Peptides against a protein of PDB entry 4N78. Designs and how they scored, part 61

Target 1, 186 residues: chain A of PDB entry 4N78
Amino acid sequence: HFQVICRLLGYQGIAVVMEELLKVVKSLLQGTILQYVKTLMEVMPKICRLPRHEYGSPGILEFFHHQLKDIVEYAELKTVCFQNLREVGNAILFCLLIEQSLSLEEVCDLLHAAPFQNILPRVHVKEGERLDAKMKRLESKYAPLHLVPLIERLGTPQQIAIAREGDLLTKERLCCGLSMFEVILT
Target 2, 155 residues: chain B of PDB entry 4N78
Amino acid sequence: MAELQMLLEEEIPGGRRALFDSYTNLERVADYCENNYIQSADKQRALEETKAYTTQSLASVAYLINTLANNVLQMLDIQASQLRRMESSINHISQTVDIHKEKVARREIGILTTNKNTSRTHKIIAPANLERPVRYIRKPIDYTILDDIGHGVKW

## One batch from the design tools (peptide; aimed at target 2 G110)

Design b2_p24_2_s1 (made by RFdiffusion4, then SolubleMPNN; from b2_p24_2, 11 letters changed)
Fold by OpenDDE base, seed 3:
Structure b2_p24_2_s1 (fold): chain B 186 residues (1-186), chain C 155 residues (1-155), chain A 24 residues (1-24)
Amino acid sequence: as target 1 above (186 residues)
Amino acid sequence: as target 2 above (155 residues)
Amino acid sequence: SVESLIERILSELREKSDFSAFFP
């Protein structure tokens, strides 16, 4: 699904969606969530000592339940604050999954374009064959497919310019060194 | 452009008129040949003359048709060439616009990106047992896994 | 009739006429 979304939206659409999500997240964090966190901090027990391990898991749980009774009974925490946190979480996950999907699409594009851009993969050399010989064969095989040189030889100046720009745009992808998710986390 | 205009305005209309006139003339020639044959004492000679006129008339019409056809073909070729040039121009503009849109889109998304901090430097405080950093043996990315995703060049 | 003869002649001429010389 995320791959389809990436394909449909493209870079521009993804950017718009991400920006809007960031705005929403920011609004939630700086607004409602912050207010609830402040309120919760005020009602938090000033001194909460770890109960002795001797009370066992149930006793420890009851202890914390008693200490946090006021927080647990705060109805708005469950209905509003947790919902907002879910929304933030979903937004973050969405951004992550979009970035991952986009990266996959970009890698695929790079791979598909590689033969036309004189980008040869590392060929697995079977034992006994010279890597150089195989690479030369590959170069010779794909030489006619080199788009930019071909257009430079046969095309108009305008076509050459477009081909060069297209080549550059094809080579330069986000997956090569850029991360959106890191920005989302900041 | 001048050639196309001449074809459209002069040569082709002129050729059509010539064919129309030829039709009228052929009728006159036929009438003449008929009358000549009836009135002539030497029927054989009159017949030979009729054959000659018929051949000449047919040749003339064939020439006119051929000339007109060639002119029409030439006109169509010129128009086709013009259309191709226009198409090329439109394609060029379209491609330029697409590239521009792509650049804009990339700038927009680029604002939302940061360089992947390859901060290799977080000294993972080696726990006391120096497990030998498993040298990330760059397993050659087996690109064969992607062979099934699209009309990729089978390497 | 003269008309039928003319039509025959015209038909034969149409069938046998090679106008290749008039084509460039």
Scores: peptide ipSAE 0.014, ipTM 0.610, DockQ to the pose 0.005
OpenDDE base, seeds 1, 2, 4, 5: peptide ipSAE 0.018, 0.008, 0.013, 0.015; ipTM 0.600, 0.616, 0.621, 0.618; seeds 1, 5 fail the geometry check

Design b2_p24_2_s2 (made by RFdiffusion4, then SolubleMPNN; from b2_p24_2, 13 letters changed)
Fold by OpenDDE base, seed 3:
Structure b2_p24_2_s2 (fold): chain B 186 residues (1-186), chain C 155 residues (1-155), chain A 24 residues (1-24)
Amino acid sequence: as target 1 above (186 residues)
Amino acid sequence: as target 2 above (155 residues)
Amino acid sequence: KTEDLIETILETLRKTSKFENFFP
């Protein structure tokens, strides 16, 4: 689903969605969540000592339930605050998954473009074969597919310019060195 | 441009008129041949003359049709060439616009990105002197960085 | 036979002369 979303939205659409999500997250964090956190801090027991292990797990649980009774019984916490936190979490996950999906699409594009851009994969060398010889053979095989040199030789100046720009845009992808998710976490 | 205009305004209309005129001439030739054959004492000679006129008339019409057809074909070729040039121009504009849109889109999404290299935030001691924007030296994109992204075919 | 041939030739010439149909 996220791959389809990435394909449909493109860079522009993804950017818009991410910006809007960031606004929503910011609004939730600075608004409702912050208010509830402040309220929770006010009702939080000032002194909550760790009960003795001798009380066992049930006793410890009961102790904390008693200490946090006012928080647990706060109905708005469950209905509003936790919902907002869920929304924030979903937004973060959405951003992560979009970035991952976008990276996959970009990698695919790079791989598909590679033969046309004189980017050759390292070929597995069988025993006795020289890597250099195989690479030269591979280079010779794909030489006619090199788009930019071909257009530079046969094309108009305008075509050459477009080809170079297209080549650059094809090579320059976010997955090569940029992270969108890190910005969201900051 | 001058050739196309000449074809459209002079040669093709002229050829059509010539062909139309040939129709009237052929009718006259037919009438002449018929009358000549009826009136001639030497019917064999009259027949040979009719054959000659018929052959000449057919040759003439064939020539006119061929000339007109060639002119029409030439006109169409010129027009086709013009259309191809227009198409090429439109394609060029379209590609330019698409590239521009892509650049804009990439800038917009780029604002939402940071460098993956968690450079250990060494406290970039803000160099006191605003380093001149380092000329973007296009470092060759090391695609090996992508080796870890996706179905890791560890080569 | 010769008269028929002449008539055929003349008719063919008359039919071929209807070039009005080629250029509406």
Scores: peptide ipSAE 0.025, ipTM 0.632, DockQ to the pose 0.005
OpenDDE base, seeds 1, 2, 4, 5: peptide ipSAE 0.027, 0.029, 0.025, 0.025; ipTM 0.649, 0.655, 0.652, 0.649; seeds 1, 2, 4 fail the geometry check

Design b2_p24_2_s3 (made by RFdiffusion4, then SolubleMPNN; from b2_p24_2, 13 letters changed)
Fold by OpenDDE base, seed 2:
Structure b2_p24_2_s3 (fold): chain B 186 residues (1-186), chain C 155 residues (1-155), chain A 24 residues (1-24)
Amino acid sequence: as target 1 above (186 residues)
Amino acid sequence: as target 2 above (155 residues)
Amino acid sequence: STEDLLERILEELRKTSNFSAFFP
């Protein structure tokens, strides 16, 4: 689903969605969640001492339930605050999954374009073969597929310009060095 | 442009008119040949003359048709070439616009990105001295040592 | 007969002359 969304929205659509999600998250964090956190801090017991281990696990649990009774009974915490936290969490997860899906799509594009852009995979050299000779052979094999040099030789000036720009756009992808998710966490 | 215009305005219409005129002339020739054959005492000569006129007339018509056909074909070729050039131009414009749109989109999404801190993969310099994996001798954990530690339920 | 041949030739000439039908 996320892959389809990425393909459908493209860079522009993803950017718009991400911006709006960031606004929503910011609004939730600075608004309702902050207010509830402040309220919770006010009602939080000022002194919460560790109960004696002698009370056992049930006794310790009861102790904390008693100390946090007002918080646990706060109905709006469950219905509103936790819901907002879920929304924030979902937004974060959505952003993560979109970025991952986009990265996969970009990697696929790069891989598909590689033979046409003189990007050769590292060939596994069997023992005894010179890496350089193998790479040269590979380069020679794929040389006719290099799109930009081919168009530069055969194309019109306009076609050459378009080909160069297209080549650049194909090579420059977000997955090569950029992260959206890191910005969201920031 | 000048060649196409000449074909459209002069050569092709002129060729059509020539064919029409040829029709009228052929009809006259046919009438002449018919009358000449009927009136001539030497029918063989009249027939040979008719054959000659027929051959000449057919040759002339064939030439006119061929010329006209070639002009029409040339016209179509020129038009096809013009259309191809227009298509190419439109495609170039379209591609330019698409590239521009893509650049704008990338700038927009780029604002929402930060550089991946490629944490320098600290070359985990494998410590030179591979400490021999201390053979994890599974010493049976004597749990009885823990019997005195904690208020466990004495079964 | 030579007369039949002449008539056929004349008819073919008449047919070939009717090219105006192709160029309305």
Scores: peptide ipSAE 0.017, ipTM 0.622, DockQ to the pose 0.005
OpenDDE base, seeds 1, 3, 4, 5: peptide ipSAE 0.018, 0.014, 0.008, 0.011; ipTM 0.619, 0.616, 0.627, 0.617; seeds 1, 3, 4, 5 fail the geometry check

Design b2_p24_2_s4 (made by RFdiffusion4, then SolubleMPNN; from b2_p24_2, 10 letters changed)
Fold by OpenDDE base, seed 4:
Structure b2_p24_2_s4 (fold): chain B 186 residues (1-186), chain C 155 residues (1-155), chain A 24 residues (1-24)
Amino acid sequence: as target 1 above (186 residues)
Amino acid sequence: as target 2 above (155 residues)
Amino acid sequence: ETESLIERILERLRKESTFSNFFP
């Protein structure tokens, strides 16, 4: 589903969706969530010491349940604050999954374009074969597929310009060194 | 352009008019041949003359049709060439617009990106013992792992 | 006339397409 969304929206559509999601997240964080967090901080026990390990995990859990009983029973926290946190979480996950899907699509595009751009895969050398000889053979095999040199030889100046620009755009992809998700987390 | 204009405005209309006039002239020739045959004392000569006129008329019409057809074909070839040039120009514009749109889109999404911090991957200290390249044993892809994913018909 | 229009459009697009590369 996310792959289809990436294909449908493209870079521009993804950018718009991400920007709007960021606005929503910002609004939720600075609005309702912040207000509830402030209220929770006011009612939070001033001294919450770790119980002795001798009480075991059940005793420790009961201790914290008792200390936080008033907070746990706060109905608005469950209905409003937690819902908003879920929405923020979903938005973050959505952004992550979109970026991952986009990266996969970009990698696929790069791989498909590679034979036409003189980008050769690393060939596994069997014992006894020279890497250089295999690479040279591979280069020779794909040499006729090099699009830009081919168009430079046979095409009009306009076609050459378009081919070079297209080649550059094909090589320059977000997955090569850019992250959207890191920006979303800041 | 001048050649196409001449074909469209002069040669093809002229050829069509010539064919129309030829029809009228052929009717006159037919009338003449009929009258000549009736009035002539030498019917054999009149018949031979009629045959000659018929052959000449057929040749003339064939020539007119051939000339007109060639002019139409030439016109179509010129127009086809013009259309191909126009198509090439439109394709160039389309590609230019697409590249422009792509650049705009990239700028927009670029605002939402930051450089990936290549954490200095700790020098993977190659373990001193070069593990012998484990012979790539092609483990058959067990597709049964996917049996639980989707409405796959358990055959 | 159509060819002239196409040329004008191309010229406008060329002038507008002076975009800096997306990647620094």
Scores: peptide ipSAE 0.047, ipTM 0.732, DockQ to the pose 0.022
OpenDDE base, seeds 1, 2, 3, 5: peptide ipSAE 0.012, 0.020, 0.045, 0.008; ipTM 0.684, 0.682, 0.723, 0.675; seeds 1, 3, 5 fail the geometry check

Design b2_p24_3 (made by RFdiffusion4)
Pose (drawn by RFdiffusion4):
Structure b2_p24_3 (pose): chain A 186 residues (1-186), chain B 155 residues (1-155), chain P 24 residues (1-24)
Amino acid sequence: as target 1 above (186 residues)
Amino acid sequence: as target 2 above (155 residues)
Amino acid sequence: LTSVPVSEELQELAQEIAETVTSL
């Protein structure tokens, strides 16, 4: 699903959705969640020590039950507090997962562009062979596929300018050195 | 474009009227051969001149049509090339707009991004100079090696 | 970097997607 969502939305669609999800998270954190956090903070026990081991685990469970009784009995703890937090969590997971799908989408695009952009994988080296001397030979084999230099050789200035722009857009992807989840959290 | 204007404004309309002139002039020439036959004292001679005019009328109508047909074809060939060049230009404009729309979309998502500081190194990196193997040499106990440390006492 | 105007149709679509994600 995320894979399809990435393809259909593109960069502009994904960006607006992320910007909108930030507005939703802001609306919830500064809104209903904040209201209920302030309300439950008063219902909270002003102080609560951690009992020594001596008291034993059953007596510690009893102590936490009494100290947190008002939290355990709060009627809207699940239908409101947990629900709102779940929405915020899902919004964060969507941003993370959608970025991962985009990264996979970009890397595949780059793999198909590599033959037309003079990007060769490492070649096997037998005895008496140097990669330096061999990689350059392989580059000659795929020389007819190097797109930008071919158009600069036979193309019109208009075709050349358009080729340079398109080549730039093809080789520059977010997965080459950029990320978003960090900015989302910040 | 100059050859097209010449075809559309003069040579085609001209060669076309020259055809209409043939329409009117041939009906005159048909009457003349009938009159020249009637006035002719020599019926055989007047028939041979009618035949001459018939053959000449045929050669003329075939020439006028051929000339006009070549012009119409040249016009269509030129117009076909115009559409070929125009499509090429429209395609470049289209590619240019696509590049722009993509730049706009990338600029929009670029706001939500930062550098991912990732690097690549080796599993093990040996030091530039390996530790020299130090030979063992016996030396006596010396109770004076600390005399210069702090407030020593020499003996 | 600065933002570029976004179309109303895309804003409405982003709101629908946001509501769908939070309703999961």

Design b2_p24_3_s1 (made by RFdiffusion4, then SolubleMPNN; from b2_p24_3, 10 letters changed)
Fold by OpenDDE base, seed 5:
Structure b2_p24_3_s1 (fold): chain B 186 residues (1-186), chain C 155 residues (1-155), chain A 24 residues (1-24)
Amino acid sequence: as target 1 above (186 residues)
Amino acid sequence: as target 2 above (155 residues)
Amino acid sequence: LEPVPVSEELRKLAKELAKEVISQ
C-alpha cells in the first residue's frame, strides 16, 4: 500500500502530505499534549521520594501508584491525551513507512537507470576470473546503452540539455543522502 | 514551406487542370481520328495515324498522371515531415515542463529532508546552511537490499 | 517557469489523508 501511495503521490504529493502531517503533529504536541503535560506537572506530587527498598517491588509500586493515583485516574488522560499520542505515533510511523517505500522505489529506479548511466554493478568474481577482464567486458557490453553520450553524439543541443538534466535528476535521489524521517523526529 | 505552398496552390491544381484539358483534347483527337478514317480513301494510313495519335495521347496522359501523382506524394511527404517536426517540438516542450515540475517537486520535498548523518555521535546538528545544495554524497547505493526482492537476477 | 504552486486541492487531499492516517 505504501509503495502504491508513493507512486501515486510522487515527490510533490509526498512533500505536501508530510508538511500537513508535521503541522498536525506540531499542533498536537504544542497544543493538547502540552496542556495535559502542564496540568499533570501541576498535579504531580512535589515531594516524591524513592521509598525504601525494604518495602519490596510490590510495596514500591503501590507507593508510586498511590502517589500518582490522581494522575492515573485522570480520565481525560486516557481518552484524549493517549489518543493524541497515538495520533502522533501513527503520523511518525506513516512518515517512516512512506520514506522506506520511497527509498525502495528510488533504489529500484537507480538500479534500472544504472546501465544507461555508466554505473556498473560490482560483479562477483568467481574464483579464477580476473576482475579487470570481467569489468571490461561489462563496460563493453553496456557502452552502447550510455544514454547521455549517445544523445550527445546524435541529438540536438536541446535534446542534449534535456538528457543531461534528466540524468542528473535520475542520479540525485533522496535515498542517496537525505532523510525525511530525521526531520520529523527533530 | 514555399515548396508545399507551390505544390498545393500551383502544381497539383495545375496538374489536375492539365489532366482535364488532356481529356478534352483526347476527345477531340478521337473525333478527328474517326472522321479522318471515314473520309480517308487510304484506310490503312488513317488507321496508322490513329494508332500514332492514340499512343502519343496515352503517353501524354500517363506522363501527366505520373507527374501529378509524384507531386501529391511529395506534398504528403512534406506534410508528414512537418507533423513530425511539430511532434518533436511538442515533445520537447512537454519534457521541459515535466523536468521543471520534477525539479520543483524535488525542491519541495528537499525542504523536508536532512542529511543522513552516518556519524555515530548523537548531536542532531541542524545543518546550518540550508541553502547549500545538499551535495549528494554519492554513497554507493548498496543495492544488496534489493537482492531479496523479486526473482533475483542471479548475477 | 514559475514554481507550480501546490494546488489547494492537493493540500486539501493531503490534509484529509493526514486525518485518515491519524485516525487509525
Scores: peptide ipSAE 0.045, ipTM 0.683, DockQ to the pose 0.566
OpenDDE base, seeds 1, 2, 3, 4: peptide ipSAE 0.044, 0.018, 0.042, 0.015; ipTM 0.694, 0.633, 0.690, 0.633

Design b2_p24_3_s2 (made by RFdiffusion4, then SolubleMPNN; from b2_p24_3, 9 letters changed)
Fold by OpenDDE base, seed 5:
Structure b2_p24_3_s2 (fold): chain B 186 residues (1-186), chain C 155 residues (1-155), chain A 24 residues (1-24)
Amino acid sequence: as target 1 above (186 residues)
Amino acid sequence: as target 2 above (155 residues)
Amino acid sequence: LERVPVSEELRKLAKEIAKEVISQ
């Protein structure tokens, strides 16, 4: 599904969706969640001393439960905050999945374009075959497919310009060195 | 443009008219030949004359048809050439617009991106043996390294 | 370079998608 979404939206659509999600996340974080956190900080016991280990694990748990009783009660009253956190989580997850899907699409595009751009795959040379000979054979095989040189030879100046720009756009992909998810996490 | 106009307005209509006139003339010639054959005492001569007229008439009609057909074909070729030029122009504009849109889109998404911190740890151990400067064989960009990034969610 | 204004339709769609994503 995410792959289809990536294909349908394209770079612009993905960008817009991501921007809108970021706005929503920002709004949630700076609004309800922030207020909730501030309130929790106010209700939080100022001095939470570690109980003596002599009380045993059950006693320690009861002690902390008692100290945090007001916080738990407050959290139960504000289930909306957990929903907002879920929404934030969903947004982040969506962004991650979109980026992954986009990266896959970009890689596929790069792979499909490679024969036309004089980008040859590393061929596994079987033992005993000269890598150079195999590479030369591949180069010769794909030489007629080199789009930009072909257009430079046969095309109009305008077509050449378009071909060069298209070639550049094909080579320049986000997956080559850019991360969108890192921006979302800061 | 002038040639196409001449074909459409003068040559083709003129050829059609000529062909129609030739049909009328052929009918007259046929009537003449029939009457001449019936009335002539020398049937052999009349027949030869009829053959000559028939051959001439058929030749003339064939010529008219051929001329008209060639003019129509020429007209179509000119029109096809014009359409191809228009198509080329439209395609050029379309491609230019698409490239522009793509550039804009990429700028927009680019704002939402940062450079991947390449962890320095994999020392590309340059293989010690500086093998001879093999001709700039564009090292095939192995994109297989990216294959592992997407495998997580079978969606 | 004048930011080509994102079509309002695309923004609307994006908002709808965002809403749907968040609601899941």
Scores: peptide ipSAE 0.151, ipTM 0.731, DockQ to the pose 0.661
OpenDDE base, seeds 1, 2, 3, 4: peptide ipSAE 0.147, 0.138, 0.146, 0.114; ipTM 0.737, 0.724, 0.731, 0.718

Design b2_p24_3_s3 (made by RFdiffusion4, then SolubleMPNN; from b2_p24_3, 10 letters changed)
Fold by OpenDDE base, seed 5:
Structure b2_p24_3_s3 (fold): chain B 186 residues (1-186), chain C 155 residues (1-155), chain A 24 residues (1-24)
Amino acid sequence: as target 1 above (186 residues)
Amino acid sequence: as target 2 above (155 residues)
Amino acid sequence: LERVEVSEELRELAKKIAKEVISK
């Protein structure tokens, strides 16, 4: 599903969706979540000392339950704050999944374009064969497919410019060194 | 452009007019041949003259049709060439626009991206709790219990 | 080449998608 979404939206659509999600997340964080956090900070016990280990796990739990009773019983925390946090989480997950799907699509595109861009896969050398000889054979096999050099030889200046720009756009993909998800996490 | 204009404005209309005039002339020739045949005492001669006029008329019409057809074909070839050039220009513009749109889209998404920090630092979180090496209390295995079982020569 | 402004339609669609993603 995410792959289809990526294909349908394209770079522009994905960007717009991400921007809108970021706006929503920002609004949630700066609005309702911040207010709840402030409220929680106000109701937090000023002095919460770690109970002595001697009280055992049940005693410690009871102690913290008592100290945090007002927080735990805060009904709005469970309904509104957790919902908002869920929404933020969903947005983050969506961004992650979209980025992953986009990366897969980009890798696929790069792989498909590679023979046309003089990008040759590393040939697995079987025992006894010279790597150089195999690479030369591969180069010779794909040499006619090199699009930019072909157009540079046969095309008009305008066609050459378009081909170069197209080649550059094909090579410069987000998966080569850019991450959207890292931006969302900052 | 000048050749196409000449074909469209002068040659083809001129050829059509010539063909129309030829039709009118053929009708006159036919009337003449009919009247000549009726009035002529020598019907064989009149027939031969009619045959000659018919052949000439057919030849002239054939020539006019051929000329007109060639001019129309030439016109179509020129127009086809112009359309191909126009198509090429439109395709070039279309590609330029597509590339531009793609660049804009990439800039938009690029704003939302950062460089992947390949921080290879696998923080090996060394477990802070160095489990105190359980002092293996080597209980000395007292092997003296086995001293009595074997034929060991008491030296 | 004029700044290809993001289509308002696409923006509206994005808002709908965002809302749907968040509501799940």
Scores: peptide ipSAE 0.042, ipTM 0.711, DockQ to the pose 0.511
OpenDDE base, seeds 1, 2, 3, 4: peptide ipSAE 0.041, 0.007, 0.039, 0.007; ipTM 0.712, 0.673, 0.706, 0.669; seeds 2, 3 fail the geometry check

Design b2_p24_3_s4 (made by RFdiffusion4, then SolubleMPNN; from b2_p24_3, 10 letters changed)
Fold by OpenDDE base, seed 1:
Structure b2_p24_3_s4 (fold): chain B 186 residues (1-186), chain C 155 residues (1-155), chain A 24 residues (1-24)
Amino acid sequence: as target 1 above (186 residues)
Amino acid sequence: as target 2 above (155 residues)
Amino acid sequence: LEKVPVSEELRELAKKIVKEVISK
């Protein structure tokens, strides 16, 4: 599903979705969640000393339950705050999955473009074959597919410019060194 | 452009007019041949003259039709070439626009990205002060102290 | 950075997607 979404939206669509997600997450974090956290901090007992071990596990549990009773009974925490946190979590997960799907798409594009861009796959050398000879054979085999040099030789100046720009756009991908998810975590 | 204009405005209309005039002339020639045959004492000569005029007229019409047809074909070829050039131009513009849109989109998404920091596995520097593992002397928690407080089930 | 005007349709679609993702 995410792969299809990435294909349909493209870079622009993905960027817009991510921007909107970030806005929503920011609004949730700076608004409702922050307010709840502040309220919780105010209700938090100032001094929560470890009860004496003599009270045993049940006594200690009751003590902490009593100390945190106001927090636990805060009904709005369970409903609104947890829902907002869930929404934030979903947004983060969505961003991660989109980035992963986009990266896969970019890798596929790079792989498909490679023969046309003089990018040769790592050749598995069978025993007894010289790596250099095999690479030269591959180079010669794919040489006619080098699109930019071909267009530079046969094309108009305008076509050459478009081909070069297209080649650059094909080579430059986010997966090569950029992460969107790291920005979101930040 | 000049050649196409000449074909459209001068050559093809001129050819059509010439063909029409030729048709009218053929009727006159036919009338002449008929009258000449009727009036001539030498019918054989009149017939031969009619054959000559007929052959000449057919040849002239055939020539006019051929010329007109060739001009129309040439016109169509020029127009087809112009359409192809226009298509090429449109495609070029479209590609340029698409590339531009893609560049913009990439800038937009690029703002939302950071460089992948190769997290050098920071060697978790074990804090030098190995706090002596406080030997958790597992003192058996004597749970029997809790037996007296609750309505515990007397095993 | 001149914000390229994103089509309103795309923004609306994005908002719908976001809403759907967040509500799941």
Scores: peptide ipSAE 0.230, ipTM 0.745, DockQ to the pose 0.646
OpenDDE base, seeds 2, 3, 4, 5: peptide ipSAE 0.221, 0.224, 0.202, 0.223; ipTM 0.736, 0.742, 0.730, 0.736

